# Peptides against a protein of PDB entry 4HTP: the designs that were tried, part 153

Target 1, 231 residues: chain A of PDB entry 4HTP
Amino acid sequence: SQTVASHVPFADLCSTLERIQKSKGRAEKIRHFREFLDSWRKFHDALHKNHKDVTDSFYPAMRLILPQLERERMAYGIKETMLAKLYIELLNLPRDGKDALKLLNYRTPTGTHGDAGDFAMIAYFVLKPRCLQKGSLTIQQVNDLLDSIASNNSAKRKDLIKKSLLQLITQSSALEQKWLIRMIIKDLKLGVSQQTIFSVFHNDAAELHNVTTDLEKVCRQLHDPSVGLSD

## One batch from the design tools (peptide; made by RFdiffusion4, then SolubleMPNN)

Design b2_p23_1_s3 (from b2_p23_1, 14 letters changed)
Fold by OpenDDE base, seed 4:
Structure b2_p23_1_s3 (fold): chain B 231 residues (1-231), chain A 23 residues (1-23)
Amino acid sequence: as target 1 above (231 residues)
Amino acid sequence: SAEEEEEAEALRKKFEEKIASIE
């Protein structure tokens, strides 16, 4: 069946997240999230106009925005050091070169950007001058690849993990990769709380999540902002 | 910022175009 996530470019989510991160005030951060969500819901209504009952929801996006709440897919088993080594290999970076050392020593100050400890930002600056292709992945495709990574991690299939990571990387811009890394590491640094995200999504979202701990159920049951838990 | 607003508008337009394509 068709989903909204199969139509929304991952780049659009990343640009929204970038705007949220760059915004200084809580109100502006909320605005950017709300605009994306409203557009998503509007598209959902159009896509499913002739379908009375669909399981499609904001879940594919929400699980990327709140990756700490992921319960459907298992752990990726990916750390910054693994990604650093992968990028060094993929980009053919000299191992003793400046960029390779920045990636490997991401926790230490590396110069002018003050990005110490933020691997995703360090990776972004390394990738920015080297990424020649525009991102082409949808949110659905990103989730499919992340599912593959988690499944293969559980199955101890390291080669298949690498394959899926390479597919993500080679089909993503530097900006998209920055956010993808943060999703994998489960730290988006948006400057808004989980509670704020839920409150914008639906008034009852936090409560339902506290009871169910199921992000998909929250997104599905509270898809309509006008329909509460009691309805 | 003006740049952020322009980016937000671009996103809205993309969704509108997608909606129009399926209606």
Scores: peptide ipSAE 0.218, ipTM 0.792, DockQ to the pose 0.823
Fold by OpenDDE base, seed 2:
Structure b2_p23_1_s3 (fold): chain B 231 residues (1-231), chain A 23 residues (1-23)
Amino acid sequence: as target 1 above (231 residues)
Amino acid sequence: SAEEEEEAEALRKKFEEKIASIE
C-alpha cells in the first residue's frame, strides 16, 4: 500500500527542521512544525480518500524528529568517529588535511563558527562544497536504509552497514546529511522539547506515549487531531 | 523573517501540488 512517506522528499523534512532550528522563538518553531504536519495530514486524507482502514500515519516522520524515542529499530552502532572515517574515505580527504582533522577532532574548537561538539555542523561545512544540491530520497527510503543499518548492525554485517550508509550519503545534499547525522546520533538540537512536539501533534500524545512508550501507536491512534483517546 | 515565510510558502505549495496530482 502507498504511504505518505513514500511521496514526501526527505529534503522537505530537513528544510522544516532547519527552519525550526533557525527560529529563535518558540511560537515560530511550533509554526514550522505545525505547517509540515498539517500538510502531511492533508496529503494523507487525499492519498487515502477511498480507504478507511489504513495503518499509515505520521510515524515515519515522527521517528526521525524524535529519534531518541525509537523502539522498533535497534541501535545503529554508529558513532561520530565512524562517520568521520567514512567521510574521509568517501570524499578522499587527506588524512592530515584540515577537513579530515575537523571531522576527527569535532569536539575541539578549530573554526570561527563555534560548532565545537556538533559533528553534524562540522560535517555540513565539509560536505557543502562537495555534495549534490538536492537529494533524491523520500522519507520512506531513508527509514528503509536506517532499518537496514540497524538490522545489519545486530547481525554484525559491517560491509552491508557501509553499503547502506553510502546509499544515504551519495543520494543526499549536505543539509540533508547534517540532519541525517543528527537523526543517527539521536540529537536534533531543534530547541523545542519533546513535550512541545507531542503537544502540537495531538493534545493526548504525551500522555499516550508516557503509558505505551510506543511512538507508532501514538501516531496511529492519534492521527486525527480532533479525535481524542476518550472518543 | 520574509525568507522564512517564503520557504514556508514554497513547502505549502509543494504539498498542494502533490495533493492535486492524486485527486
Scores: peptide ipSAE 0.185, ipTM 0.770, DockQ to the pose 0.864
Fold by OpenDDE base, seed 3:
Structure b2_p23_1_s3 (fold): chain B 231 residues (1-231), chain A 23 residues (1-23)
Amino acid sequence: as target 1 above (231 residues)
Amino acid sequence: SAEEEEEAEALRKKFEEKIASIE
C-alpha cells in the first residue's frame, strides 16, 4: 500500500529540522513543526481519500524526529568513531590530514566553529564541499535503510551494514547527512522537548505514549488531531 | 524571517503539487 512517507523527500524533513534548530523562540520552533505536520496530514487525506482505516500515519517521520523513543528497530551499533572512519575511507581523506583529524577528534575544539562535541556538525562542514547538493531519498527509503542496518547489526553482518550506510551517504546532501547522523546517534539538538513535540502532534499524545510506550500506536490512534483518546 | 517564510512556502507548494498529482 502507498504511504505518505514513500512520497515525501527526506530533504523536506531535514529542511524542517534545520529551521526548527535555527529558530530561537519556542513559538517559532513549534510553527515550523506544525507546518510540516499539517502538510503531511493534508497529503495523507488526499492519498487515502478513497480508503478508510489505513494503517499509514505520521510514524515514519515521528520515529526520526524522536529517535530516542524508537522501540521497533534494534540498536544500530554505530558510533561516531565508526562514522568518522567510514567518511575518511569514502572521501579518501588523508588520515593525518586536517579533515580526518577533525572527524576523529570531534570532541576537541578545532578552529573558529564552536562545534566541539557535535560530530554531525563537524561532518557537515567536511561533507559540504564534497557531496551532492540534493539528495534523492524518501522518508520511507531512509527508514528501510535504517531497518536494514539494525537488522544486520543484530545478525553481525558488518558488510551489509556498510552497504546500507554507503547507500544513505551517497544519496544524501551534506545537510541530510548531518540530520541522519543525529538520528542514528539519537540526539537531534532541536531545542524543543519531547513533550512539546507530542503536544503539537496531539493533546493526548504524551499520555498515550506514557501508557503504551509505542510511538506507532500514538501516531495511528491520534492521527486526527480532533479525535481524542476518549472518543 | 523572510527566508524562513519562503522556505516554508516552498515546502507547502511541494506538498500541494504532490496532492494535485494524486487527485
Scores: peptide ipSAE 0.219, ipTM 0.790, DockQ to the pose 0.792
Fold by OpenDDE base, seed 1:
Structure b2_p23_1_s3 (fold): chain B 231 residues (1-231), chain A 23 residues (1-23)
Amino acid sequence: as target 1 above (231 residues)
Amino acid sequence: SAEEEEEAEALRKKFEEKIASIE
């Protein structure tokens, strides 16, 4: 079935997240999220105009924005050290070179950028001169690849995990990879709380999530911001 | 910033173009 996520480039989500991160004020952060969400809802209404009974919702995006609330996917089994080694291999970085050492020792302040402890930011600077300027993945394709990684991790198929990771990396810009890393590690560092994200999504979202712990159900039942739980 | 606003507008425009393509 056709979904909004199949039409929205992953780059567009990453650009929105980047704006949210760069914004200093809570109000500006909320505005950027709201604008993306409103555009998504409008596109949903247009896409499904003639189909009343659809299961499509904001869930494909929401599960990437709030990856710590993911319950459908099993654990990825991916840590920063694994990603560092993968990038060193993929980019053919000298093991004793500055960039390889930055990735491996990401917790130690080595540079002037103050990015110590943020692997995604360190990776971004290494990737920026080496990666595509524009990615080709949709939000749905990213989710499919992440599902594959989780499934193969459960099955202990390390080779297939690497294959899916390579597909993500080779089809993504440096900026997209920064955010993808943060999604995998489950720390976006947006500067807004989960409660704020839910409150912007729907007034009843936090309450419904507290009861159900089901992010998909929250996104589906509260798709329309004008329709509450009591309606 | 003005740059952030321009980027936000560009995103809105992309969605509008997508909507127009399916209507």
Scores: peptide ipSAE 0.215, ipTM 0.786, DockQ to the pose 0.827

Design b2_p23_1_s4 (from b2_p23_1, 11 letters changed)
Fold by OpenDDE base, seed 1:
Structure b2_p23_1_s4 (fold): chain B 231 residues (1-231), chain A 23 residues (1-23)
Amino acid sequence: as target 1 above (231 residues)
Amino acid sequence: SAEEEKEQKELKEGFEKKIKEIE
């Protein structure tokens, strides 16, 4: 079935997240999220104009924005050290070279940029001169690949995990990979709380999530911002 | 910033284009 997520480039989500992160004020951060959400809902209405009973919702995007609330997908089994080693191999970086050492020692402050401890930012600067300017993946495709990683982790299929990671990496820009890493590690560093994200999505979202702990259910039941839980 | 506004505009225009392709 057609979903909004199958039509929205992952790059569009990443650009929105980048704008949110760069914004200093809470109001600006909220505005960027709201604009993306409103565009998503408008597209949903157009896509499903002739279909009354659809299960499609903001869930594919929401689970990437709030990855710590993921309950459907099992653990990836991926840590920063694994990603560092993968990038060194994939990019053919000299093991004793500056860039390889930056990735491996991402926790140690190296240089003038306060990016110490943020592996995704370190990776971004290493990737920027080496990666595509624009990725080709949709939000749906990213979720499919992440599902594959989680499933193969559960099945202890390390080679298949690597295959899916390579597909993500080779089809993504440096900026997209920065955000993808943060999604996998489950720390986006947006500067807004979970409560703020829910409040912008729907007035009843936080309450429904507190009761159900089901992010998909929250997104489906509260798809329309004008229809509350009591209606 | 002017760059951020441009990126936001491009995103919005992208969604609008996709809507028009379905209509």
Scores: peptide ipSAE 0.250, ipTM 0.815, DockQ to the pose 0.875
Fold by OpenDDE base, seed 4:
Structure b2_p23_1_s4 (fold): chain B 231 residues (1-231), chain A 23 residues (1-23)
Amino acid sequence: as target 1 above (231 residues)
Amino acid sequence: SAEEEKEQKELKEGFEKKIKEIE
């Protein structure tokens, strides 16, 4: 069956996350998230107009926005050091060069931007002059690749993990990779709490998640903001 | 910012376009 996630570019999610991160106030952060969510729901209604019983929901996006709540896929087994080495190899960066050292020593302040400890931001600046301006991946494709990574990590297939990572990297812009890294590391730095995200999604979302710990169930059962748990 | 507003508009227009393509 067709899903909203198969039609929504990953770039659209990343741009929304970027706006949320850059916004100073809680209200503005909420506005950006709400607008993306509302657009998603409208598209869902249009896509599934003739199909009332669908399992499609906001889950494909929500699991990327709240990656710490992921329970369906296993651990990626990916750390910043692995990504640093991969980028050095992929971009053919001189090992003793400034950019390679920035990636490897991401915890040490090397520049005026204060990005120390944020590997994704450091990677972004290295990638910006070297990567595609526009990515080609949908949210569904990103999730499929992340599922592959997790599955192959469980199977201890390092070569296949690398293959999936390369597919993600080569088909993504620098900005998309910044957010992808944060999703993998499970730290988006949005400046909004999990509770805030749930409250914007649905009034009963936090409660249902507390009981079920199942993010997919939360997204599916509370897909309609006007229909509560007791309805 | 003006850039953020532009990006938000582009996102909205993107969804609207996709909806029209299905309809």
Scores: peptide ipSAE 0.252, ipTM 0.817, DockQ to the pose 0.879; fails the geometry check
Fold by OpenDDE base, seed 5:
Structure b2_p23_1_s4 (fold): chain B 231 residues (1-231), chain A 23 residues (1-23)
Amino acid sequence: as target 1 above (231 residues)
Amino acid sequence: SAEEEKEQKELKEGFEKKIKEIE
C-alpha cells in the first residue's frame, strides 16, 4: 500500500531538522516542525482520499525525530568509532591525515568549529567538500535500511550491516548524513523537548505515550489533531 | 532569514506538487 513516507524525501526531513536546530527560541522551532507536520497530514489526506481505514501515519518520521523512544527497532550496535573507520575507508582518507584524525579523535577540540564531542558535525565538515551527490532516499527507504541494520546486528551479520550503511552513505548528501548519524546515535540536539514535539503533534500525545510507550500507536491513534483520546 | 524562508517555501511547494500529481 502507498505510504506518505514512500513519497517524502529524507532530504526534506533533514532540511526541517536543520531549520529547527538553527532557530533561536522555542516558538520558531515549533513553527518549522508544525509546517512539516501540516504538509505531511495534507499529503496523507490526498494520498488516502478514497481509503479511510489505513495504518499509515506520521510514525515513519516521528521515530526518526524521537529516536530515543524507538522500541520496535532493536539496537544498531553502531558507535562513533565504527562510523569514523567506515568513513576513512569509504572516502579513502589517509589514516594519519587531518580529516581521519578529526573523525577518530572527535572528542578532542580541533579549534576550527568548536564541535568537539559532536561526531555528526565533524563528519559533516569532512563530507561537505567530498559529497557531490544529492540525496535520493525517501523516509521509508531510510527506515528500511535502519531496520536492516538493527536486524543484522541482532543476527551478528557484520558484513550486511556494513552493506546497509554504505547504501545510506552513498545515497545521502553531507547534510543528510549529519542527521542520519544523529538518528543512529540517538541525539538530535534540536534544542526542543520531547514534550514540545508531542504537544505540537497532538494535545493527547504525551499522555498516550506515557501509558503505551508505543510511538506507532501514538501516531496512528492521534493522527487527526481534532480527534482526542476520549472521542 | 531569507534563506530559511526560501527553504520553507520550497518544502511547501514540493508537497503541493506531489499532491497535484496524485489527484
Scores: peptide ipSAE 0.259, ipTM 0.821, DockQ to the pose 0.855
Fold by OpenDDE base, seed 2:
Structure b2_p23_1_s4 (fold): chain B 231 residues (1-231), chain A 23 residues (1-23)
Amino acid sequence: as target 1 above (231 residues)
Amino acid sequence: SAEEEKEQKELKEGFEKKIKEIE
């Protein structure tokens, strides 16, 4: 069955997240999230206009926005050091070069940007002059690849993990990779709380999540913002 | 900023285009 996530570019989500991060005020951050969510819901209604009782929901996006609440996927087993080594290899960076050292020593302040300890930002600046300007992956494809990584980590298939990571990296812009890294590490640094995200999504979302701890159930049951838990 | 407004407009127009294509 067709899903909204199969039609929405991952780039669109990343652009939204970038806007949220750059916004100084809570109100502006909320606005950017709401606009993306509203567009998603409108597309859902159009896509499923002739189909009743679909299971499609905002879950594919929500699990990337709130990756710390992921319960379906097993652990990725991916750390910054592994990503650093992968980028050095993929980009053919000199191991003793400035960019390789930045990736490996990401915790040490190396410049004026104050990005010390933020591996994703360091990676972004290394990738920006070397990667495609626009990626080709949909949100569904990103989730499929992340599912593959988690599954293969559980199965201890390191070669297949690398393969899936390479697919993600080679089909993504520098900006998309920045956000992908943050999703994998489970820290988006949006400057908004989980409670705020849930409140914008649905008035009852925080309560339902507190009871169920099931993000998919929250997204499915509260898909319509006008229909509450008591209805 | 003007850049943020442009990006938001492009995102909205992208969704609107997709909706029209399935309609």
Scores: peptide ipSAE 0.241, ipTM 0.808, DockQ to the pose 0.878

Design b2_p23_2_s1 (from b2_p23_2, 14 letters changed)
Fold by OpenDDE base, seed 3:
Structure b2_p23_2_s1 (fold): chain B 231 residues (1-231), chain A 23 residues (1-23)
Amino acid sequence: as target 1 above (231 residues)
Amino acid sequence: DEEELKKLRERFEELIAKAEAEN
């Protein structure tokens, strides 16, 4: 069966996250998240109009927005140093060059942007002038590739991990890669708490998550904001 | 930013319209 995530571009999620990050006030951050969520729910209703018993939910997006709560897929086994080396290789950056050194020494302030310690931002600025193609991945495809990475990490298949990473990188814009990195590292830096995200999603979301620790269950059972846990 | 937001809304509207037409 078709899912909402199979139709929604990953770029659209990233653009929403970018707006949330850039917003200064809590209210504005919430507004951007709510708008994306409402659009998702509306599309879900249209897509599944004749199918009431579907398991499809906001989960494919939510697990990327709250990656620290991921429990379905195993660990990626990917750190900033691995990504730095991969980008240096892929972009054919001189090892002693400025950009390679920025990626490897991302913790050290080297520029005027004040992005020290944020590998994703460092990577973004290196990638921005080098990414020639628009992103083409859906949210479902991103999750499939991340699932592959986690599975192959568990199986110690480094070659297949690299293959999936290359597919993610070559089919993503610099902005999408910034957010993808943050999802993999599990730190989105949105400026809103987990509690806020849950509260906007559904009034009972935090409670259900505290009991079940199952993000998919939270998204599925509380898909309708008007239907509570006791209903 | 506003233009990109508008485009996002339009894409969702198109997706919804397509889904409605196919159902």
Scores: peptide ipSAE 0.444, ipTM 0.898, DockQ to the pose 0.898
Fold by OpenDDE base, seed 4:
Parts: sequence; structure tokens; C-alpha cells
Structure b2_p23_2_s1 (fold): chain B 231 residues (1-231), chain A 23 residues (1-23)
Amino acid sequence: as target 1 above (231 residues)
Amino acid sequence: DEEELKKLRERFEELIAKAEAEN
């Protein structure tokens, strides 16, 4: 069956997240999220006009925006050090070079950007001159690859984990990889709380999540902002 | 940022239009 996520580029989610992060005030952050969500819902309605009883929802995006609430897929088993080593290998960076050292020692400030401790930002600047300008992955494809990573981590298949990571990396821009890293590490640094995200999504979202702890159920049951839990 | 936002809006509009045409 068709899904909204199969049509929406991952780059568009990343651009939205970037705008949210750069926004100074809560209201502006909310505006950017709401606009993306509203567009998603409108597209959903158009896509599923003749098939209203579908399981499709905002879940594919929501699980990337709130990755700490992920329960469907297991842990990735990926840390910053693993990613650093992977990038050094993939980009053929000299081991004693500036960029390799930045990635490996991301916790210490090496430059004027003040990005110490934020591996994703360090990676972004290393990747920006080296990676594709435009990615080709949809939100669904990103989730499929992340599912593969989690599954293979559970199965202790490191080779297949690397394969999926390479597919993500080679088909993503530097900006997309910045956000992908943050999704994997489960720290988006948006400057907006989980509660705020839920409140914008649906008035009953926080309550339903508190009871079910199932993000997919929250997204599916509360897909329509005008229909409450008791309706 | 405004230009990118405009492009994003246009892409969604195109997706919606396509979906509407196919249904």
C-alpha cells in the first residue's frame, strides 16, 4: 500500500528540522513543525481519498523526530566513535589529518565553531565539501534502512549494519547526514520539548502516549486533529 | 531559509496535485 512517507523526501524533513533548530523562539519552532505536519496530513488525505481505512499515519516522520520514543525497532548499537571510524574509512581521510581527528575527538573544540560535543555538527562540516548536494532517499527508505540496522544489530551482523549505513551515507547530503546522525544517536537538539511536539500534533497525544507508550498508535489514532480519544 | 521553505511548499503542492489527479 502507498504511504505518505514513500513520497516525501528525507531532505524535506531535514530542512524542516533545520529551520526548527535555527528558530529562536518556541512559537517559531512550533510554526515550522505545524506547517510540515499540516502539509503531511493534507497529502495523506489526497493520497488516500478513495481508501480512508488505512494504517498510514505521521508515524514514519514522528519516530524520526522523537527517536527516543522508538519501540518498534531495537537499538542500533551505533555510537559516535563507530560513525567517526566509518567516515574516516569511507572518505579516505588521513588518520592523522585534521578532519579525522575532529571526528575522533569531537568532544574537544578544535575550531571556532563551538561544536564541541556535537558529533553531528562536526560531521556536517567534514561532509559538506565531500558529499552529494542532494539526497535521494524518502522518509520510508530511511526508516527501512534504520530497521535493517536495528535488526542486524540484534542479530550481531556487523557487516550488514555497515552495508546499510553505507547506503544511507552515499545517498544523503551533508545536511541529511547531520540529522540522520542525530536520529541514530537520539538527540535532535531542536530546542523544543517532547510535550510541545505532542501538543502540536494532537491535544490528546501526550495522554495517549503516556498510557500506551506506542508512538504508532498515537499517530494512527490521533491522525485527525479534530477527532479526540473519546470521539 | 525562505527559498527552501517555498520549495518545500511547492513539492507538497505537487504531491497533492498528483494524488488528486490519480484519484
Scores: peptide ipSAE 0.448, ipTM 0.899, DockQ to the pose 0.901
Fold by OpenDDE base, seed 2:
Structure b2_p23_2_s1 (fold): chain B 231 residues (1-231), chain A 23 residues (1-23)
Amino acid sequence: as target 1 above (231 residues)
Amino acid sequence: DEEELKKLRERFEELIAKAEAEN
């Protein structure tokens, strides 16, 4: 079955997240999120015009925007140190080189950017001159790869975890990888609260999530912003 | 980046148009 997520580039979500992060005010952050969401809903309506009772929803994007609320996937088993080592290997960085040391010692302020403790930002600057300008992955493909990582982590298949990570990395821009890392680590640093995201999505979203703790159910039942819980 | 935002809008418009044409 066709889904919105199978058509929307992951790069577009990342670009939206980047705009949200860079925005100083709450109102501006909300505007960027709302615009992406509205576009998603419009495309959903067009895509599913002749199909009733579809299960497709904003969930594929929402679970990446609020990764700390993920309940469907098991743990990835991925930490910053693992990613650092992977990048050093993949990019063939000298172990004693500046960039390798930045990745390994990401918590120590070594740069002028004030990115200490934010591995994703450190990685971004290392990756920027070395990676593709534009990625090729859809939101669906990213979720599929993340599902694979979680499943293989549970199964203790380290080789397959690495394979999926390599696919993510090699098919993503530096900016996309920055956000992907943050999704995996479950810290997006958007500067907006979970409550704000839910409020923009639907007036009843926070309430439904508080009761069900099911993000997919929230996205599916409250897909239409004009239809409430009591309707 | 306003240009990136414009491109994002255009991509969604294209997706919508394609979906409308197919349905």
Scores: peptide ipSAE 0.454, ipTM 0.901, DockQ to the pose 0.898
Fold by OpenDDE base, seed 1:
Structure b2_p23_2_s1 (fold): chain B 231 residues (1-231), chain A 23 residues (1-23)
Amino acid sequence: as target 1 above (231 residues)
Amino acid sequence: DEEELKKLRERFEELIAKAEAEN
């Protein structure tokens, strides 16, 4: 079935998130999120103009923006240490080299950037000079791969988890991988609260989520910002 | 940053235009 997420590049979501993170003021952060959301809704209307009973919504993007609220997808079973080891192997980094040690000791302040404790930022700087290709994944493809990881984690298929991770990594830019890592670890560090994200999405979003704890239901029922829960 | 934002807008506009043409 045709979905907005099947057409929107993951890179475009990551660029939006990067803008939000770099923005200093709350108002500017909100503006960047609102602009992406409005564009998404406009495309949705165009894509589904002649279709009735569409279940498509902002959910594929929202679950990546608010990964801590994920309830449909099971746990990934992935920690920073696993990712560090994977990158060392994939990039063929010397184990005693500077970059490998940065990844393994990401919690220890090393260098001038103050990125200690943020594995995604450490990984970004290691990846940046090594990732030359533009990412090619859509938001839907990213979610499919993440679903695969979660499913294989539940099934204890470590080899298949690695396969899906490698597919994500090899088809993503350094910037996309930075945000992908943050999505997997469930900490985006955007500088805006969950309540702010919900308030921008829909006036009734926080209330509906508090009652249902179902992010997909929130996105589907409140797809139209002009139609409230009481309507 | 402004140039990247412009490109993002253009990509969405292209997606919308394609969707409108197919419907």
Scores: peptide ipSAE 0.447, ipTM 0.899, DockQ to the pose 0.908

